# Peptides against a protein of PDB entry 9GMZ: the designs that were tried, part 36

Target 1, 343 residues: chain A of PDB entry 9GMZ
Amino acid sequence: TGFPLELLTRPATERLAYFENYTVAHPRLKEVYEILMRTIAEPAGASFIFVYGASGVGKTTLRLRVEQKLTELALPKLESDRARVPVVGIEAIAPESRYFNWKEYYTRALITLEEPLIDHKFDYGVRGISRDNFGKINVESKVVAPALRRALENALIHRHPDVFFVDEAQHFGKVASGYKLQDQLDCLKSLANMTGILHCLLGTYELLTFRNLSGQLSRRSVDIHFRRYCADSPEDVQAFKSVLLTFQQHLPLAETPNLVDHWEYFYERTLGCIGTLKDWLKRVLSDALDREATTITLKDLQKRALSVAQCQKMFKEIQEGERQLSETEADVQNLRSALGLGA

## One batch from the design tools (peptide; aimed at target 1 A239)

Design b2_p17_2_s4 (made by RFdiffusion4, then SolubleMPNN; from b2_p17_2, 6 letters changed)
Fold by OpenDDE base, seed 2:
Structure b2_p17_2_s4 (fold): chain B 343 residues (1-343), chain A 17 residues (1-17)
Amino acid sequence: as target 1 above (343 residues)
Amino acid sequence: ASELARRPVETEPLPLP
């Protein structure tokens, strides 16, 4: 089982697009997918889901797969309820300034929620929000953030998605004081409460700071840890090698490269993060297709690898996040032991 | 023809030999 051999006669753009759209349903992705899908179906009064893990672990892939599945499940109902959107997903942007740009966030959320194909024109009740001749939302520069928030609240209530995804949500935390971080969390909490829409925040281990600040959110949040593959686990090493074997069969090249033999080098430069691995292979595939190469070599891999310094920085950030989680798990065990519940 | 490139293909990891 590999790529369709017909791709070898297709343009480089189609060959690259095949690999870009290809996903390995690896064990950690499946596990987190099943937990997330169950939590969305039965939130049990939760207003928030936090999905945290290393950069490049595959959180965006997870989001896209959940969005696809929720859309597929909603199709029979969407024929009768043309106002409903099953899911909405946005990526939070890193602020250029010390302050999160809420105006941009609300604008992007509105644009994403109100795709042109939605026949039901909703009046947001806000002056300066219109649709163009193509049905695309236009937000006038004069519209202020509080008005955009009200428009988003109304749109979310009207469209009633099963979940609102915010990818790269750690960017909410890039505020100079812990007090301002609390204000942002209270803003998000208020949006979730006012709309009745479940919010899923996906991000790095920096999201753990949100968890610790939100004593009231702890009762209304579900936490999902998207773990990387660890080299100290034989099972994780086997899973990682199996992913490499699968990717090598799905690279649309005339000669199948042997990626598995280089698994340690792939692990060194991805830290067990499958998203980082896929992005690396995509860059290398693009270069190979541009050269009309029959295969990928170790030299091609080395040319597009992350530097050792980048990997060391990323690994330090991962270790700090994993440490914080381990301390929390240890604190739970200590609490259980102190309560006489046993480990 | 362009459909083959557009359909998201998801597969399980292959067993190691």
Scores: peptide ipSAE 0.248, ipTM 0.787, DockQ to the pose 0.907
OpenDDE base, seeds 1, 3, 4, 5: peptide ipSAE 0.222, 0.245, 0.223, 0.245; ipTM 0.781, 0.765, 0.781, 0.788

Design b2_p17_3 (made by RFdiffusion4)
Pose (drawn by RFdiffusion4):
Structure b2_p17_3 (pose): chain A 343 residues (1-343), chain P 17 residues (1-17)
Amino acid sequence: as target 1 above (343 residues)
Amino acid sequence: SIEELATEIAEESYLMS
């Protein structure tokens, strides 16, 4: 397999768009996608899905793919329920203040729930907020956060989304003190419990500070780790080389450059993160198409790679996250002994 | 094998819309 040969006659813009729209279902992403879909289809009391992963591992692409896939299920279901949004997805806003702005979060979450059939919803529940009949949800600055949240709860319980996505969930950790971390997630827990809607939180390894704050949160959450490819296990190395080969075969050029020979350097500057690899390859391809190059040289790769210091910071954070998420037989035995079960 | 694994991955790959 490979890129369509017709693209050679087409201008560089078509090649670049093709490579941008190209995706690879590498094993780690496939496994994480399967687990996430299975868990969304049946939460069974869980009120959170944590998706931990390094920067550039593909959390956002996973969210987008699963949103698209779930939207497919909604079309047959719509014949039964005319007013139902299948998936709602938003991004956590990094606040300018010391603490996360819950009022702005509620405002944006309610705004994202705009539908053309707004007549079906009628009143949101609290005065002061309504659509301006121009397709935009208007909220008043005098409306307080408790009333806005109550309106969001009513809107969510009415629409009943399958899953609620909060991309970049590490921004929830912006707090004004050292004790507000548990309350920041308890508010979202209460919202999810009352609305009966699973809140899937995606973020980098900084989200691990939101892991096990309390036993209630521990039970109300499901951990999904989007592990990067590690050079320690040969199988992961084989998979990383294989992803490079698929990219080598699928980037539009006159002749396919050799990328497996330079797999070590790619891993050095990407740490196995597939998104970081594709961003680099797309940048190199764009640089090469400017000069109409027939192949990719090592010099081109080196020109637009990542700095050593940046990769050192990436690895430090990744090592900390993998150390915190590691699970061994020793932990299982310790828990068994402390529980008094034995063996 | 690398080539066999790359073929399997390519069969499952797709274009975004």

Design b2_p17_3_s2 (made by RFdiffusion4, then SolubleMPNN; from b2_p17_3, 6 letters changed)
Fold by OpenDDE base, seed 3:
Structure b2_p17_3_s2 (fold): chain B 343 residues (1-343), chain A 17 residues (1-17)
Amino acid sequence: as target 1 above (343 residues)
Amino acid sequence: SIEELAAEIDAESFLRK
């Protein structure tokens, strides 16, 4: 099965939109999805879930799919409990300053949690928070971070989502001192504890810094490693080729390009990250559609590929993250062995 | 095979709403 053939007669915008909207359920995405859904359903006293992996591995796609599924599962209950929000997800913003902007974080979280589709109005007891004529939350600039935190705590308690997602959560870690990072983690921990809401932090391997700095978070967190596909694994290579074949079938072009034959080049320039692959193919498709091309060539791929220098930098960051995880796993094994526990 | 796995992947793949 491939793209709907009628797309070939449609405008370039519709053809591109089809591919943009097409989400490949690649094996690693499915695996992590199942783990995450299970963990959300049965957190076993965890207050945090950490989902870490390479940039472009598909973490945002994972989040959006989980948000969709949790919403679907909650629909029957939402009819009876109009105050409930099944899931809330925000993206953490990179601070312009050396300090994470908690005020902005709380504001964005509150705005997202209070979407106008929720008929049940709640007074958070904070002056300077209002609703417009469309029910959208407006936060006045005079509202300070502690007041916004209280509002968010009350909102989370009242709306009781199954999980609170924070994407790009590595931005919490951009604090130069370990002490300030601990304070930020303590703030997050306090928010989770005060609300009883499970927090899921998605981000790059920089999230491992959070994992390592707080032994207390470690006891109340579940870790999910969203791995890339590795070229040294025959199974991963097979999966990566299968993903290429799937994308090949879903490029709305008159002539199906042979992407699979170029799998090594695709791997070289994506490092096994499917999000990076999709974004690359999207750019190439857009260029092809603009030229009214019937297919995609290797030359078209090369024009929109990440540079070798970009790939080398990304790969170094991945290797450092994978190394840290491998060392942690070895330490656990060593500890188990030293305790006389089997591997 | 890669074709079999691609078929499985495609069957579970979806359009974003």
Scores: peptide ipSAE 0.586, ipTM 0.960, DockQ to the pose 0.940
OpenDDE base, seeds 1, 2, 4, 5: peptide ipSAE 0.574, 0.573, 0.577, 0.580; ipTM 0.958, 0.958, 0.959, 0.959

Design b2_p17_3_s4 (made by RFdiffusion4, then SolubleMPNN; from b2_p17_3, 7 letters changed)
Fold by OpenDDE base, seed 3:
Structure b2_p17_3_s4 (fold): chain B 343 residues (1-343), chain A 17 residues (1-17)
Amino acid sequence: as target 1 above (343 residues)
Amino acid sequence: SVEELAAEIDAESFLRK
């Protein structure tokens, strides 16, 4: 229980790295992890999984943990099938322009799929895609998006991952018109259909726009809501306090700070999002280590907290997402009732 | 309790490799 005490004699960089690497297995993360792993194992004809939730809820942590687990589970098969990649995960980049950069997306996906450690080299038949002396893929600037798409399709077919993760997938939705969003969704759907690879899109509640715009995607998608902890739920408050206690024990400081006593302040400034909490504590820990402080104080916390204005903005975005989901659930219940089906 | 749940969480928590 707690951090290795030997860290107290180690450099600040090593102490900070410990905390950065420490991943709290909070109840909601575990729940969503189990659902996601089950869905990946048995997609039941789904082509997409949508994982949506607040910014800072822990979606990237979820992805990385699933990637790790899928890799571990695939190791025995990878020894015999050196062409196979068990999982691919990329982060969608926010477009600098009004349009999503598909060329960059395909390039990043291809580079990630073709890591140097893969022994089985495959030529995707696209001019301007090469491997360097270190086995890294180089994509020449002249290679156009349709060619990169074909290369990625061939790569995905050949490597046959159990799932293709796209983090920050709400960036696909940053299109000025609903029509352009539909075209992007159709492009993703086509990629999934052509490759037979399950796609998992992780993002904010902005992903709900994808669900609403494509009745065809809804038939072939599984939705997973990664909820924050809610202060109106005693169980969620207990879980949030337990997470604070766990972090408290894993801050490599000479004197254990009492974070739990300040749970309301932590909740106020994180909105029940554990990723936001971890990032906050990381910043505060870094400052404390730089000062060679023995502990963290409330003043130290306040110095690195999100502003009230930032929290209000984030909370409004969360409430809008939660409202949309609640309305959808009510619509389903109403439909079931109207059909004479039980709730 | 909070402490019991924290112990369970800690037991399942891990270092990122």
Scores: peptide ipSAE 0.609, ipTM 0.963, DockQ to the pose 0.934
OpenDDE base, seeds 1, 2, 4, 5: peptide ipSAE 0.601, 0.598, 0.601, 0.606; ipTM 0.962, 0.961, 0.962, 0.962

Design b2_p17_4 (made by RFdiffusion4)
Pose (drawn by RFdiffusion4):
Structure b2_p17_4 (pose): chain A 343 residues (1-343), chain P 17 residues (1-17)
Amino acid sequence: as target 1 above (343 residues)
Amino acid sequence: ATLEELLEYPADAHVEV
């Protein structure tokens, strides 16, 4: 397989768009996607899905792909319920203040729930907020956060989304003190419990500070680790080389450059993160198409790679996250002994 | 069959190990 040969006649813009729209279902992403879809289809009391992963591993692409896939299920379902949004997805806003702005979060979440059939919802539940009949949801600055949250809860319980996505969930950790970390997630827990809607949280390894704050949160959450490819296990190396081969075969050029020969350097500057690899390859392809180059040289790759210090920081954070998320037989034995079960 | 289609990752290429 490979890129369509017709693209050679087309201008560089078509090649670049093709490579941007190209995706690879590498094993780690496939496994994480399957687990996430299975868990969304049947939460069974869980009120959170934590998706831990390094920067550039593909959390955002996973969210987009699962959103598109779930939207497909909604079309047959719509014949039964005319007012139902299948999936709602937003991004956590990094606050300018010391603490996360819950009022702005509620405002954006309610705004994202705009539909053309707004007549079906009628009143949101609290005065002071309504659509301006121009397709935009208007909220008043005098409306307090408890009333806005109540309106969001009513809107979510009415629309009943399958899953609620909060991309970049590490921004929830912006707090004004050292003790507000548990409350920051308890608020979202209460919202999810009352609305009966699973809140899937995606973020980098900084989200691990939101892992096990309390037993209630521990039971109300499901951990999904989007592991990067590690050079330690030969199987992961084989998979990383294989992903490079698929990219080598699928980037539009006159002749396919050799990328497997330079797999070590790619891993050095990408740490196995597939998104970081594709961003680099797309940048190199764009640089090459400017000069109409027929192949990719090592010099081109080196020109637009990542700095050593940046990769050092990436690895430090990744090591800390993998150390925190590691699970061994020793932990299982310790828990068995402490539980008094034995063996 | 609907479950298999749902669990299928939509990608242009699939890598096997």

Design b2_p17_4_s1 (made by RFdiffusion4, then SolubleMPNN; from b2_p17_4, 8 letters changed)
Fold by OpenDDE base, seed 2:
Structure b2_p17_4_s1 (fold): chain B 343 residues (1-343), chain A 17 residues (1-17)
Amino acid sequence: as target 1 above (343 residues)
Amino acid sequence: SLEEEFLTLPADAVLEV
């Protein structure tokens, strides 16, 4: 099954939008999706889910698909309960300063939670938060972070989402000098406890630092490792090739490019990260459509590839994260052996 | 369902090696 052939007669913008919106259901994405959906349905007293993996592995795609599914499942209930929001998802912003901007975080969370289409007006109990004539939330500059937090707590309690997603959550680790990362985690923990809302933090392997600090959270957190495809696994190589085959069939071009024959080059420049692969192909497709090209060439790929230096840096960060996880798995095995439970 | 289409690899997306 390929792209709809009618797209070849459509504007370049529609052709690009088709590919941008297309998602490959690759094995690792499916696995993590199933685990995450099950954990959201049955959190078993967990307050946090940590989803960690390489940059560009597909965490944002995972989030968006879970958000879509939770919305679809909630639709029959939302007709009767117009106050409920099934899910809320935000991306944490990298701080311009050496510290995380909580005011911006709470503001974005409120704006996302309270879309204009929600008929049920809620009073946040905070002066300087209003809706404009279009139903959009406006936050006055005078509103301080503690007041925005209370507004978000009240909104989360009232709207009662099944989960609150925070993408790029490693940015909570950007703490000012003299502050502890523990204080940020305690702030998030307090928000989850006060609202009763399950929080899912998605991020890079830098998020493991939050996991390690969570000695008291260990009983209240679920960990999900979103692995990349590894070239040392035949099964992972086959899955990566199958993803390339699927993408080549869904590039809305007159001539289907042979991406699969170049799988090693794609692997070298993506490190087995499907999000990185999709973003690369999107850039190359955009260039091809701008030229009214019939296909994609190796030269087009090379022009938009990550540099070797970028890949080497990313690979070192991945190796360090994978090492830390492997050591943790070994520690569990050593503990089990020491307890006489066997490996 | 849209879910089955989304979360199933198309049979043709499996490289038969």
Scores: peptide ipSAE 0.007, ipTM 0.457, DockQ to the pose 0.210
OpenDDE base, seeds 1, 3, 4, 5: peptide ipSAE 0.015, 0.000, 0.006, 0.000; ipTM 0.524, 0.374, 0.454, 0.367; seed 1 fails the geometry check

Design b2_p17_4_s2 (made by RFdiffusion4, then SolubleMPNN; from b2_p17_4, 5 letters changed)
Fold by OpenDDE base, seed 1:
Structure b2_p17_4_s2 (fold): chain B 343 residues (1-343), chain A 17 residues (1-17)
Amino acid sequence: as target 1 above (343 residues)
Amino acid sequence: SLLEELLTLPADAVVEV
């Protein structure tokens, strides 16, 4: 089924919002979603989940869908436990300095965790953390990072989310020295241990460097690789074409564009990353709606495509990440074979 | 599937609780 035909009579803003909010349930997204949901339900003593994959593969979409599902599953319990938050998700910020800003991280986590509408207000025991007249958390500039950490630990214990999500988590690794990177790992590990809350770190392949530096995190973590679609796999090519077919049916335009016939060009400029594809189509749809166009043309696509130079850079980053994972998978297989464990 | 339905729902179909 395509988009609701009534959208053709609606404002451009509603038509664009429909497409923005539309998610294609593509095979890799479903697979990673099921693994992640199962791992959250049964962490088996894990304190961390690492979800890594290419930029624009769809990690944020995955997070949002898991957050939605965990919220829905928690609703019956939230009626009786008004202090509980089912899930919390934040995005890690790229530090302007060579140091990760823990003060900002803790502040954002507290703001996200402490929804104004929550019935049971918590006393953080920290001077300079308060709620305004609307119930929104306010953190005074004088509050130091160690005090914010204690407030977050107490809030996480009290609210008891099933998982704490950190998107763009590769930014924890952007510290100038290996010593400081270990301090970041120890800080995250301590937060998970002190709260008993499962942490899910989503990020690019740069997250692997962060993950591999801690042999202790390795023993208490589950790894989930969110793969892109590969042009050398017939199954992946068919899945990618099916995504294009679905998107062309859900573009709220008077004439359905033929995206599938241009699948190679879409693949060339997205590298098999569905988030990159969606963002591209969103930009092109916005341009078409602004012109009151009946359809999208190849020229419209070309105008909003990533440059060849951008694609080449992104592809090198992907190839390096995929290589590191393939080496790790081969090392595991070699270890298993050497231990007499079958493949 | 229920998963497909949930994944195809608008992001703003977060049930206003």
Scores: peptide ipSAE 0.008, ipTM 0.450, DockQ to the pose 0.091
OpenDDE base, seeds 2, 3, 4, 5: peptide ipSAE 0.008, 0.007, 0.007, 0.007; ipTM 0.443, 0.485, 0.440, 0.453

Design b2_p17_4_s3 (made by RFdiffusion4, then SolubleMPNN; from b2_p17_4, 8 letters changed)
Fold by OpenDDE base, seed 4:
Parts: sequence; C-alpha cells; structure tokens
Structure b2_p17_4_s3 (fold): chain B 343 residues (1-343), chain A 17 residues (1-17)
Amino acid sequence: as target 1 above (343 residues)
Amino acid sequence: DLEKEFLTLPADAVVEV
C-alpha cells in the first residue's frame, strides 16, 4: 500500500503535506506509544512521566499521536463536559539567558490550554489576563510569573486534561547550577501536585540529569526510554529497512525511489533515528517537487544529508545517554542482588 | 490503528540491486 495516486495530479504543497502528515508506525514508536497510553490511563499515583531518547528519535511524533488518540477517546465525554480539555501539549523553549523563563512558559501553557474555540470562558483570577474579540488570550507585560502560575493552576484544574505534555523538556535542565535545577523541579512538582494533573516531560537524554536530582520525583515518576534502532541488532536493522521501504512507498513521486538499497547510508546519517530520517526525506522531497522531478536521486539525498561532523557529534551525545542508562540498569541489578532478590 | 501504518519488508523483497 502506497500513497494515493491522485496526489500525483495535485499541487506540490498537497504532496508535501501528505508526506509531512504521514507517520510510520515503526516498532519502537508502537512500544513507547502503548506504554505511554497505558500509563496515562492508569498512572497509579504517578505525577510525572519522563520520555527520553536521542534527538530526532520521534518524540514529537509520539506526543502528537497520543494527543490525537486522547482527543478521539474523550469526544463522547466532551459533549457533556464542555469545560474539559482532553490533553495539552507545549514545547519548552531554550532560554536565551542562563535562566529558564517561567513567565514565558506559563504564558505559552495558558495560550495552548485556552484555545479560542473553547466556548466556556472562565475568570483566571488574575488581573491583566484577558481574551480579545477573537477569543485569543492576551497577557499584559505587567503580569508577573507567580500570577501566571496561579492562572495556569486554575486553568489546568478547570480544564482537567488527562495529561500535560512538555516537549523539549531538557531545556528546564539548562541552568548553571544543580541548586537552581532543583528549584525548577520543585516548581514543576508543585504545579502537578496543586492541579492533580499528570505531567509528561519529553526530551533528550539530558532529562536523565533532571530525573536523578529528585529522589522525591522517583517515587511518583514513570520512565519511558524511546530507543533508536541499533546497527548491531539484526532485528533493529530489519525494522529500519522496513521503515525505509514504508517511506519509499509513501513518497508522492511518479517513480518510487530505491531507498532500501541505500539503507547503510541512511543509517549513517540518521543514527537509527526515524524523526531525523523523516525530516531528511521531507527536505529532499520538497527539493524534488520544486524541480518537478519524477523521483529522488542519491545526489538529492546528499545535498540535504547531515554532515559527517554533525552525525559524529550527535552520536557522542547518544552514546553518553545510552551509557548513563546502562549504568542505571546495572545499579538496579546491584540493588536487587544486595537486597537478596535474585537477578 | 498504528499497526496498519507499518509495512514490514516481505521476506522475498530482495530489492534487486
């Protein structure tokens, strides 16, 4: 099964949008999706979920698919509870300064939570937060971070999402000292506790530093490792080739490009990260469509590939994250052995 | 279902080089 052949007669913008919106349900994505959906349905007193993995592994795709599914499952209940929002998802911004901008975070969270289409307006209990004539939230510059936090707490309580997603959550960790990082964790923990809303933080392996700093979060957190495909695993190589075949069939081009024969080159330049692969193919598809090309060539791939130097840097960051996780697994085994629990 | 969005390589799909 490939792309709808009718797309070949459609504008380049529609062809590109098809591929952009297309998601390959690869094994690692399915596994993490099932674990995440189960954990959201039955959090068992957890206040946090940590989803960590390589940059470009597909965490944003996972988030969007979970948001879509939670929205679909909530539709029958939303007819009776018009105040409810099933899910909220935001992306944390990298601070320009040494300090995370909580004012901006709370403002973005409020804007996302209170979409203009929500008919049930409520008072945030904070002066300087209003809706314009289009229902868009306006936050006056004079509103301080503690007031925005209270507004977000009230909004989260009133809207009662099943989960609050924070993508790129490693940006909370970009603080010059471990002490300031603890203050940020305590702030997030307090927000989750005050609202009763489950928080899911998605990010790179830099989230492990955030996880390890709070022994109190460990009792109320669920960890999900979103692994890349590894070239040393025959099963992972086969899964990666299957993803290439699927993308090959879903590129809306007149002639199906042979991606699978170049699997080693795709692996070399993506490190087994399917998000990186999709983004690469999207750029190459855009260039091909702009030229009215019938297919994608190796030269087109090479023009949009990450450099070897970029891949080497990304690979070092991945290896450090995978090492930290392997050490954690060994520590669990050592703890079990020390407790007299068999291996 | 996410399952329908994943194509496995057929065992016989040796992409002829």
Scores: peptide ipSAE 0.007, ipTM 0.474, DockQ to the pose 0.072
OpenDDE base, seeds 1, 2, 3, 5: peptide ipSAE 0.000, 0.006, 0.000, 0.000; ipTM 0.361, 0.369, 0.365, 0.378

Design b2_p17_4_s4 (made by RFdiffusion4, then SolubleMPNN; from b2_p17_4, 7 letters changed)
Fold by OpenDDE base, seed 5:
Structure b2_p17_4_s4 (fold): chain B 343 residues (1-343), chain A 17 residues (1-17)
Amino acid sequence: as target 1 above (343 residues)
Amino acid sequence: SELERFLTLPADAVVEV
């Protein structure tokens, strides 16, 4: 089934919003979603989940769908436990300085955890943390990072989310020294241990370097690889074409564009990343709606495509991440062979 | 929040491939 045909009579803003909110449940997204949901439901003593994959593979879409589902599942319990927040999700900010800003991280986490709509207001016992008349958290500049940490620990314990999401978590790795990176991992580990809250870190393949530095997190973490579609796999090519077919049916235009016939060009400019594909199509749809166009042409696609230079850079980053994973898999096989367990 | 916007999306906003 395509988009609702009544959208063709609606404003451009509503037509664009339909496509923005639309999610294709493609095979890789389903697989990772099921693994993530199962791991959150049954963490088996894990304190961390690492979800890593290419930029634009769809990690944020995955997070938001999991957050939605966890909230829906919690709704019946939230009526009786008005203090509970089922899930909390933040995006880690790239530090402007060579140092990760823990004060900013804790502040953003507190603000996100303490949504204005929550009836049960919590007193953090920290001077300079207040709520405005709308119930929004305000943190005064004088509040120091250790006090914000204690406030966050207390808030996480009190709100008891099933998981704490940190998107763009590779930004924790941007510290100038490996020692400081370990300290950051130990800090996150301490936060998870003190609160008993499962942490899910989503990021690029740079998150693997972060993950590998903590041998202690290895025993208490679950790793989830969110793969792109590969052009050397017939099954992946078919899945990618099926995604294009679904998107062309859900573009709210008077004439259905033929995206599938251009699948190689879409693959070249997305590297098999569905998030990159969706964002490209959003830009092209916006341009088409602004022109009151009946359809999308190849020329319209070309105007909003990533440059070859951008794709080459992204592809090198992907290849390095995929190489590191393949080496790790080979190391596991070598370890098993050395232990006499067989390949 | 993004979560609030997502919670208002109908379940049919997810289409299976």
Scores: peptide ipSAE 0.034, ipTM 0.576, DockQ to the pose 0.153
OpenDDE base, seeds 1, 2, 3, 4: peptide ipSAE 0.013, 0.006, 0.020, 0.008; ipTM 0.470, 0.397, 0.504, 0.432

Design b2_p17_5 (made by RFdiffusion4)
Pose (drawn by RFdiffusion4):
Structure b2_p17_5 (pose): chain A 343 residues (1-343), chain P 17 residues (1-17)
Amino acid sequence: as target 1 above (343 residues)
Amino acid sequence: IAPLPPSLAEVEAELLA
């Protein structure tokens, strides 16, 4: 398989768009996707889905793909329920203040729930907020956060989304003190419990500070680790080389450049993160299409790669996250012994 | 490629079940 040969006659813009729209279902992403879809289809009391992963591993692409896939299920379901949004997805806003702005979060979450059939919803629940009949949801600055949250709860329980996505969930950790971390997540827990809607949180390894704050949160959450490819295990190396081969075969050029020969350097500057690899390859392809190059040289790859210091910081954070998420038989035995079960 | 093990919280829930 490979890129369509017709693209050679087309201008560079079509090649670049093709490469941008191209995706690879590498094993780690496939497994994480399967686990996430299975857990979303049946939460069974869980109120959170944590998706831990390094920067550029593909969390956002995963969110978008699962959103698109779940939207497919909604069309047959719509014949039964006219007013139902299948999936709601938003991003956590990094606050300018010391603490996360819950009022702005509620505002944006309610705004994202705008539908053309707004007549079906009627009143949101609290005065001072309504659509301006122009397709935009208007909220009043005098409306307090408890009333806005109550309106969001009512809207969510009316629409009943399958899953609620909060991309970049590490921004929830912006607090004004060292004790507010548990409360920051307890608020979202209460919102999810009352609305009966699973809140899937995606973020980098900084989200691990939101892991096990309390036993209640521990039970109300499901951990999904989007692990990067490690050079330690040969199977992961084989998979990383294989992804490079797929990219080598699928980037539009006159002749396919050799990328497997330089797999070590790619891993050196990408740490196995597939998104980081694709971004680099896209950047190099864009640079090559400017000069109409027939192949990719190592010099082109080196020109637009990542700095050593940046990759050092990436690896340090990744090592800390993998160390915190590691599970061993020793931990199982320790838990067994402490529980008094034995063996 | 081998799958990842379950979290300790899931293991504790299974043992107490």

